# Ledger of designs, part 276: peptides against a protein of PDB entry 2FGR

Target 1, 331 residues: chain A of PDB entry 2FGR
Amino acid sequence: SSVTLFGIVDTNVAYVNKDAAGDSRYGLGTSGASTSRLGLRGTEDLGGGLKAGFWLEGEIFGDDGNASGFNFKRRSTVSLSGNFGEVRLGRDLVPTSQKLTSYDLFSATGIGPFMGFRNWAAGQGADDNGIRANNLISYYTPNFGGFNAGFGYAFDEKQTIGTADSVGRYIGGYVAYDNGPLSASLGLAQQKTAVGGLATDRDEITLGASYNFGVAKLSGLLQQTKFKRDIGGDIKTNSYMLGASAPVGGVGEVKLQYALYDQKAIDSKAHQITLGYVHNLSKRTALYGNLAFLKNKDASTLGLQAKGVYAGGVQAGESQTGVQVGIRHAF

## One batch from the design tools (peptide; made by RFdiffusion4, then SolubleMPNN)

Design b2_p27_7_s1 (from b2_p27_7, 9 letters changed)
Fold by OpenDDE base, seed 2:
Structure b2_p27_7_s1 (fold): chain B 331 residues (1-331), chain A 27 residues (1-27)
Amino acid sequence: as target 1 above (331 residues)
Amino acid sequence: SDAEIEMLQRLASQGDVIAREELATLT
């Protein structure tokens, strides 16, 4: 078997003009262009086109040297793969996030990403953002003439919070068409959680599409997240994203992305716009800059995710501006 | 393998630079 050590160290100087108290925050942050990570992976050829695999990956926090410790919470899977596709056992991205976050031009990280994959309801489950799950079994089909799919189920293992007895159960999947310049996908998921100690279903539907025109790429997302509560009514958010990216001078990429988060339970909207630039110094090393503006309306309190500096909310109806300038190195 | 390439393509689509490099060596 071959074992590969791999990783990314992405560290930035970040600034946000407002925190929850209305004060500015600035400092050294992490994961502005790509999530910093350390991992081990390998494959074993079992013959007949069958392979076994393992993947162990944890997040790196370059600003504090992982002061809170290191773990493999990004991915900890064993797999079998072949002409039938791939089966994975272990903590991973759930199939819906695995596919639908691929339409985010900011790679689901930093201050610019689509923030629709969120815990909108103060859900008490560990993964109520719909991104990853513990105790996950996943299956991914091969690509058949552009068509592909993924499915997953996570066991709740009788995890209880308050009166909820199935917390962490996930079922979901996607269907997709990926052919040449076109990608399109539909994802559906349900996760069981608790809100206020009461059983709650987190339902998610997401549509994504992208088209590469060669000179530029367009990408879009449409998402509805609904926390179905027995008491207090549903917490529904409709999230929209439209982004464009273009190569610059053969060594750079410019990105512009807009998102709208329509938070129905509080009748409040948030608007996010982000301009990003990546300058490749090599295949492994890049400089980058992000400029993001988040406008909360009415009761909305969303904040930009300047990881390592400030990732909390702001006061209701306040706007936040964020900047990240950093180095990404892959090894 | 085709399955490995597809996995790397998925990771690369998510901005995984390592996956992009590996794809460039395999294709």
Scores: peptide ipSAE 0.007, ipTM 0.491, DockQ to the pose 0.271
Fold by OpenDDE base, seed 1:
Structure b2_p27_7_s1 (fold): chain B 331 residues (1-331), chain A 27 residues (1-27)
Amino acid sequence: as target 1 above (331 residues)
Amino acid sequence: SDAEIEMLQRLASQGDVIAREELATLT
C-alpha cells in the first residue's frame, strides 16, 4: 500500500476593472493557473491485477489560509481498478466534466477558462454547474485502441427543494477517442435540480476535440446547457470555445483562448478572450500571467472568475478586463 | 513510483486535468 500527500499552492495578484458597481477590484487571489489543492491518495495492490484506491482532495485558499474551513469537496473517492477499468464511489468530478474540461487550455480555473460548465439558470442545487456530484458512482473504461468511455450516476437521496423531489440526481457519461495527437469526446448529462422551487432538468451536451501538432495544440468545445423547467420556458445557453497553446523557449507555454456564451433566455451573448503565459522555473514551480477580456452584450452580466478578488457579475452589457500574475507551486 | 505514474497515466487518459498536470511535473 502507498499513501501520497500532494498539492498545489497557486496565489496571484489579480485585478478586474469592473465589479457590479462599475468599480475596480484588486488584491491577492488564488488558483489562477491551477486550482490550489491539498490531497491524499493511495493504492493497494489486491493481486490479480486488482487495485483498491482512495483519493481525498480539498481546495486551498492561500490568501486567507482557508478561513472558511477545509473539506474534501474536490474529490472523496474509494475505487477498484483493474483490466476492467475503474469504479469510483464518492464525491468527484462527474464523468462529463472530467473528460470535457480536459479540452480547456486554462485548466478550468482562473480568469481564462471555459465557463460553459455553469449554473445558467439560478438553479438551487449545490452542483448545478455540472462539474461535481455528491453520492456519485462512476465507471471508467480502459482505452481500447483509442476508444474510451465514462459513466456516472448520483443518487438524489430524496433531496427536495420546493416542489422538486429529486434534487442532485445525476446521470451522464462520455464516449471518446484518444489516440496519439488526437482527442475527441462527446458528453451527455442530465441533472435534476430546482429553479424558483420548481423541478428543473439540467440537460447538457458537450463536444470536445484537440489536436497536438507538437509545435502547437488546438482545442475546441461545443456545449449546450438547457435548464428544462416544468413551468416556464427553457433556459438554454450555447457555449463555444477555441484555443491554442504552444511551448515557448523550452521553459514556457503561451495560451490563447476564445469563448462565446450565447445565452438564449436573455437573447444575449458574452465573448471571452484570454491570453496566458506560464514560465516554468522548475518542474514544480511556475510564474504565470493571464490577461482576459470579457465583453457582455445586451442583458449579459458575466464576470471573470478572479477567485479571491472578485468573481461576481458586472452590469448588463458591460465589458470587464482581468489580469492575474502569480506563482504556482506543486508538491 | 512506477505505480503512481501508471495511475496518473490512467487518470490522464480519462481526462483528469490534475493527473495530466502531475504527469507533466514527473516526466
Scores: peptide ipSAE 0.277, ipTM 0.835, DockQ to the pose 0.849
Fold by OpenDDE base, seed 3:
Structure b2_p27_7_s1 (fold): chain B 331 residues (1-331), chain A 27 residues (1-27)
Amino acid sequence: as target 1 above (331 residues)
Amino acid sequence: SDAEIEMLQRLASQGDVIAREELATLT
């Protein structure tokens, strides 16, 4: 058997010009380019092309030294893999988020990422952002001439909130084509939750695509999220993303990404635009900077996710500017 | 090996999730 210790420490100085009170926030933040993490993984060859695996990964908060503790909530899986693909048991990214976040040029991290994978409805479930699940069984196919897929089911274990009796149940998957410079994927998911103590289904459909031209990469996402409530009607959000990245001088990467969040329940839009730069000092160490603008319209109150500094909302119709400058180190 | 890393980089650039996960633990 092999055991590998790995991790990332990513810490930044961050600024946002507005919080919920209209005041600026600034300080030391975490996870601006990559989520800071500590992990253990390993494999055992069982013979005949079969392997056992484990993966334990938790988030690191470098600004406070994990004052709230450490856990393996990022991933805690045991797996079997072979020519049939991979089966995983345990908390992980759900297959839909695992695949479809790969089109986010900001790696679902910091102030620049696509924010479509969100709790749009004050859902009372712990994972109502559609990113991870407890009690998850997942399966990933091999790549067959570009075609691949992933599927997952999470048990609710009769978790109740109010009158909702199946909170945390997930079913979902994706189909994809990954060949050469082209990637394209379709994801579908349903998660059971509660809103206001009432049973609610979180339905999600996501289309992603990217193309690498060598000199630049283009990436896009189209998503619809619906919280289907028994009472009060659906809370629907349509999210759109378009991004480009390009290598700079062999040691850097520039990124530009736009997103639109059309929040139908409040008839309000938010526009996000982010410019990012990463400078590789080595294979393991990088400097980075992000500049993000979030324009809320009408009743929209979205905020940039400056983790460790401010990740809350703003006043309705207010715009927010965010900056992060930091160091990422992988080990 | 360097060849394995290059393969993982290629697969990750294509959007291979497993390759991206493995690569993120090596680099």
Scores: peptide ipSAE 0.191, ipTM 0.783, DockQ to the pose 0.276
Fold by OpenDDE base, seed 4:
Structure b2_p27_7_s1 (fold): chain B 331 residues (1-331), chain A 27 residues (1-27)
Amino acid sequence: as target 1 above (331 residues)
Amino acid sequence: SDAEIEMLQRLASQGDVIAREELATLT
């Protein structure tokens, strides 16, 4: 049996040139290269190839010392694993996000990540971004000649919002092929939520792929999210991402990623382009810099996610530039 | 430990980005 304390402290100086008022924001932010976290995990060998595990992980906010508190909302699972794969019980990444965010070269954090996993419709559920779920049971297969899959179900526990009676129910999964330099995945999910107090289904389909050429890696995502409302019509977003990364000098990595968010309900697009660099000072410590540009067209109001500084929207049709320079330390 | 590496390898195969990052520090 083992128990491991682990974590990441990632803190940066961040700047965005526009907020919702058109003013600049700057300060100390968090999680620019990796999400800052504190966790405990462990495994017990039960014999016969069966293992029990636990994982408890919470986000760290180094800028304010977790003034809003600490919790294990990132992951709080108990698991059994063996030749059959792994079953997890507890709050976690849903299988679709766990797999499909792996194609995001910015690790689903900072100002550069793919923002498709989002609450596009002012959904009233706590996890309407499709990233995590409470009351989750997940199953992950072993890798069979490259083929693997994950499935999840989250209980709504009769949570209600307005007239919606199944809020928080999740069902979803992915199929994938991971073999050598190639990764490809298809994910499908449905989550029950509420919009304006009315029952709404958040449907998601995501296709991801990457290929590592050794000298560079290419990665891509195609996603459609639909918030299916009984009244008012569907809120649909098509999101696209293409990224490349390359090692630099054996100690660095450069990343370039483009994303397009086609917001059908408002007939508006947003374009995101991010350049990132990570410099490894050691195996545990890195310096990093991100430069992102977000162009909103028409009625689009998307903002870069400079966590700890500004993560809100901008005025419709406005462009936003963001910078993060920081330190990531893993322990 | 070997058990930890095995765990991280499994997680990485499941698409866990952090497990991949951590593996890169251990291997």
Scores: peptide ipSAE 0.200, ipTM 0.797, DockQ to the pose 0.865

Design b2_p27_7_s2 (from b2_p27_7, 9 letters changed)
Fold by OpenDDE base, seed 4:
Order: sequence, then structure tokens, then C-alpha cells
Structure b2_p27_7_s2 (fold): chain B 331 residues (1-331), chain A 27 residues (1-27)
Amino acid sequence: as target 1 above (331 residues)
Amino acid sequence: SEAEIEELTRLAQQGDVIAKEELSTLT
């Protein structure tokens, strides 16, 4: 058996030029290059190719020392694995987000990530961003000649909000092909939630692909998220992402990523472009900088996610510029 | 080993920076 303590502390100085009032925000933020975390994991060999595993992981907020507390909401799983793949029980990334966020060159954190995995409809469920679920059972296949898949189901446990039942129920999965420099995936998910106290289905379809040319990597995402409401019509967002990364001098990485969020319910688009640089001081320690531009059109109010400084929206049709400069340390 | 690469790949996909770096040295 093994037990590993692991973590990342990522803290930055961040700036955004506009908040909801049109004022600038700046200060010490967290998780600009990687999500800060503390975790425990381990495995036990049960013989015959069967292994038991556990994973406990929580987010660290270095700016305030976890003033709101510490929990294992990032992952809290027990697993069995073997030639059949892996079965996980407990809160985790849902299979769709686990696979499809891997195409985000900004690691689903900071001011540069793909923001398609979002609560687009003021959903009242705790995980209406489609990233994680409580009460989750997941299964992941082995990789067979490049082909792999993951499936998940989360129990609602009769959670209700207003007149909505089955809140928090998730069903979803992906199929993928991962072979050498190529990765491609299709993900499908449905989550039950509530909007305005009324039953709503969050449907998600995501396509992702990447190719590593050695000198550079290209990555892309296509996503549709639809909150299907019986009353008030559907809230649909089409999200697109294209990114490139390249190693610099053997010790650095430059990243450029563009995303478009076509918010159909408000007939409004938002454009995000982010330039990032990571400089590895060691295998465990890096300096980084991110520069992001978010252009909202029409009724769009999206804001950059400068965690610990400002992650709220802006005024309709306003643009926002964000900067993060920080240190990432892994242990 | 293939098993090590698979585990590192899994960890890297989960945002394990060390695993990502190790994987880059093996592939």
C-alpha cells in the first residue's frame, strides 16, 4: 500500500480593469496557473491485478489561509481498478469535464481558461457548471489502441429545489481516441437542476481535439450547453475555443488561447483572448504571467475569473482586461 | 513502463504538474 501527500500552492498578484461598477480591482489571488490544492492519495494491491485506491483533494486559498474552511470537494473517491479499468465512488470531476477540460491549455483555472463549463442560466444546483458532482459513480475504461471512454452517474438523492425534483442527478460520458500526438473526444451529459424553482435539464455536448507537433501544440473545443426549461424557453450557449502552446528555451511555455461564447438566450457574444507564459525555475516551482482580454457584446456581462481578487461580471457590453503574475509551487 | 505512462497521463490530465513534467520526459 502507498499513501502520498501532494499539493500545489499557486498565488499571484492579479489586476482587472473593470468590475460590475466599472472600477478596477487588484490584490493577491490564487490558482492562476494551476488550482491550488492539498491532497492525499494511495493504492493497495489486492492481488490478481486488482487495486484499491483512494483520493482526497481540496482547494487551497493561499491569500486568506482557507478562511472559509478546508474540504475535499475537489475529489473524495474510493476506487477499484484493474484490467477492466477503474470504478470510482464519491465526489469527483464528472467524466465529461475530466476529459474535455484536458484540452484547455490554461488548465481550467485563472483568467485564461475555457469558460464553457459554466452555469449559464442561474441554475440553482450546486454543480450547475457541469464540472463535478456529488454522489457520483464513475467508470473509466483502459486505453485500447487509443480508444478510451468514461461514464458517470450521480444520484440526486431526492434533492428538491422549488418544484424541481431530482436536482443533482447527472448522467454522462465520453468517448475518446488518444494515440501519440493526437487526442480527440466527444462528451455528452445531462444534469437535472432548477431555474427559478422550476425543473430544468442542463444538456451538454462537447467536442475536443488536440495535436502535439513537438514544436507546438494545438487544441480546440466545441461545446453546446442548453438549459431546457419548460417555462421561459431554453437557455443555449455555444462555446468555441482554439489554443496553441509552445515550449520556450527548454524551461518555459507560451500559451495563446481564444474563446467565443455565443449566448443565444440574450443574442450576445463574448470574446476571450489570453496570452500566458510559464517559466520553470525547477520541476516543482514556476513563475507565470497571464494577460487576458474579455470583450462582451450587447447584453453579455461575463468577467474573467481572477480568483481571490474579482470573479464577478461586468456591465453589459463592457470589456475587461486582466493580468496575473504569480508563483506556482508543487509538492 | 506503459503503466507508468498511463498513470502519469491520468495525473497530468487532472492538473498534476509534476506528472505532466515527468510525462514530457518519457514521451
Scores: peptide ipSAE 0.049, ipTM 0.677, DockQ to the pose 0.239
Fold by OpenDDE base, seed 2:
Structure b2_p27_7_s2 (fold): chain B 331 residues (1-331), chain A 27 residues (1-27)
Amino acid sequence: as target 1 above (331 residues)
Amino acid sequence: SEAEIEELTRLAQQGDVIAKEELSTLT
């Protein structure tokens, strides 16, 4: 068996012009281009095309040296893989997020990512953003002429919050077509949670597509998230994203991404636009810069996710500008 | 090798940035 130690240390200087009090925040932040991580992985050949695998991965916070501790909450899986695909047991990205976040040109991190995978309803479950789950079983098919799929189920293990008795149960999956320059997928998920101590279903539907024209890549997402509540009505958000990326001078990449978050329960929209640049110093080391603008309308209070500096909301109807300049190193 | 590309593709799908970058140089 082989064991590989791997990781990313991504640290930046970040600025946001407004916090929840209307004050600026600045400092050393983390995970601006890629999520900082430390992991262990390995495989064992069992013969006959069957392999066992393990993956243990935790987030690194380079600004404070993991002052809150280190854990394997990013991924902690054992797997079997072969010609049938891959079965995974343990905490991981849920299949829907694993596939559909791949269309985010900002790699689901920093101040520029698509923020649709969110807890829109003050859900009381640990993973109400729809990104990961505990107690997860996942299956991923091989790629058959471009067609592929993934499915997952997470056990609630009788977790209760208030009167909700199935908190943390997840069921979901995607179907996709990945062939040459084209990628397209449809994801569906339902997660059981609680809002205000009452049972709530988090339903999610996401469409993603990308096309690589060689000189540039286009990517898009369409998502609906709906927290179905028995009391107080549904909390629905429609999220839209369109992005473009292009190589620059053989060593750089420029990214531009727009997102719209139509928050139906508060009849309020937020607009996000982000310009990013990555400069590769090597295969493992890059410099990067991100510039993001978030315009909240009406009752919207969304904030940019400048992790390690400020990731909270702003005052209702306020706009936020964010900047990150940093170093990404992979090992 | 095709097997290396397949493994890099798998790792890239798992969110391995190095694998994505390596794969982009091989494809």
Scores: peptide ipSAE 0.007, ipTM 0.491, DockQ to the pose 0.299
Fold by OpenDDE base, seed 1:
Structure b2_p27_7_s2 (fold): chain B 331 residues (1-331), chain A 27 residues (1-27)
Amino acid sequence: as target 1 above (331 residues)
Amino acid sequence: SEAEIEELTRLAQQGDVIAKEELSTLT
């Protein structure tokens, strides 16, 4: 058996030029290049190619020392794995987010990431961003000549909000092809939630692809999120992302990513463009900088996610500029 | 090994920076 303690401490100085009042915000932020975390994981060989595993992981907030507490809400799984793949029990990334966020060159954190995995409709469920689920069972296949898949189901446990039942139920999965420089995947998910106390289905379709040319990597996402309300019109967002990354001087990486969020319910678009640089001081320690521009049109109020400084919205039609400069340390 | 690459890929997808670096040296 093995037990590994692991983590990341990522802390930055962050600035955004506008908040909801139109004022600038600045300070010490967290998780600009990677989500800060503390975890325990381990495996036990059961013989015959069967292994047991556990994974416990929580977020670290280095700016305040986890003043609101520590938990294992990032992942809390027990698993069995072998030639058949892996079965997991417990809170985790849902299979769709597990796979499709891998195409985000900004690692689904900081001011630069693809923000498509979002609660677009003021959904009242705790995980209406489509990233994680409680009460999750997941299965991941082995890789069969590049082909792989993942499936998940989360129990609602008769959770209710208003008149909505089955809140927190998730069903979803992906199919993928991962071979050499090419990765491509399609994900489908449905989550039961509530909006305004009324039953709502969060339907999600995501297509992702990447290709590594050696000198550079290209990555893309196409997503539709639809909050399908039993009463009232659907709240639909189409999200698009295209990114490129390249190694610089053997010790650095530059990233450029563009995203478009077409928010159909308010007939409004937001454009995000982010330039990032990571400088590796070692295999474990990096300096980084991110520069992001978010242009809201019409009724769009999206804000950059400068965690620990400001992650709220802006005034309708306002643009926001964000900067993060920080240190990432892995252990 | 293929199994090592699969595990490193899984960890890298979860945002493990060390796994990303290790994977980049193997691929």
Scores: peptide ipSAE 0.007, ipTM 0.445, DockQ to the pose 0.246
Fold by OpenDDE base, seed 5:
Structure b2_p27_7_s2 (fold): chain B 331 residues (1-331), chain A 27 residues (1-27)
Amino acid sequence: as target 1 above (331 residues)
Amino acid sequence: SEAEIEELTRLAQQGDVIAKEELSTLT
């Protein structure tokens, strides 16, 4: 058996030019290039090709020393793995987000990531962004000639919000083809939640693909998220992403990513463009910079996620510029 | 294990530097 302590401390100076009041925000933020984390993991060989595993991981907020506490909400799983693949029990990334966020060149963190995995409808569930779930059972297949899949089910445990039952129930999965430079995936998920105390289904379909040309990587996402409310009509968002990354001088990486969020319920679009650079000082330590521009149209109020500084919305139709410059250290 | 490599690959793709390092030792 082994136990590994691991983590990342990623802290930055961040700036956004507008908050919800139209004022600038700046300060020390976290998780600009990678999510800051502390974790424990280990495996036990049970023989016969069977392994047991555990994974405990929590987010670190380096700017305030985790003033709000520490937990293992990133992942808290026990697993069995072998030739059959892997079964996981516990809170984790849901299979759909686990696979489909891999196409985000900004690692689903900081001011540059694809923001499609979002609570678009003021859902009242704890994980209405479709990223993680409590009470989750997941299964991941091996890779068979490139083909792989993942499936998950999260128990609602009779959670209720208002008149909504089954809150927190998740069912979803993906199918994928991962072979050499090519990756492509299709994910489907449904989560039960509540909006305004009323039962709501969060339906999600996501298509992702990437290709590594060696000199550069292209990546894309197509997503539809639909909050199907019993009363009040559907809240639908179509999200699109296209990104490119390239190694620079053997020690750096440049990334450029565009996303479009077509928020159908408010007939409003938001455009996000982000330029990022990572400079590796070592295998474990990097400097990075991100520059993001978010253009809201009409009634759109999206904000960049400058975690630790400002992650709220802006005024309707306002544009926001964000900057992060930071250090990432892995241990 | 293949599952471990796949998970590490996924994490590495998500910018997990530790996973990248570990993956480099396993592959």
Scores: peptide ipSAE 0.020, ipTM 0.622, DockQ to the pose 0.229

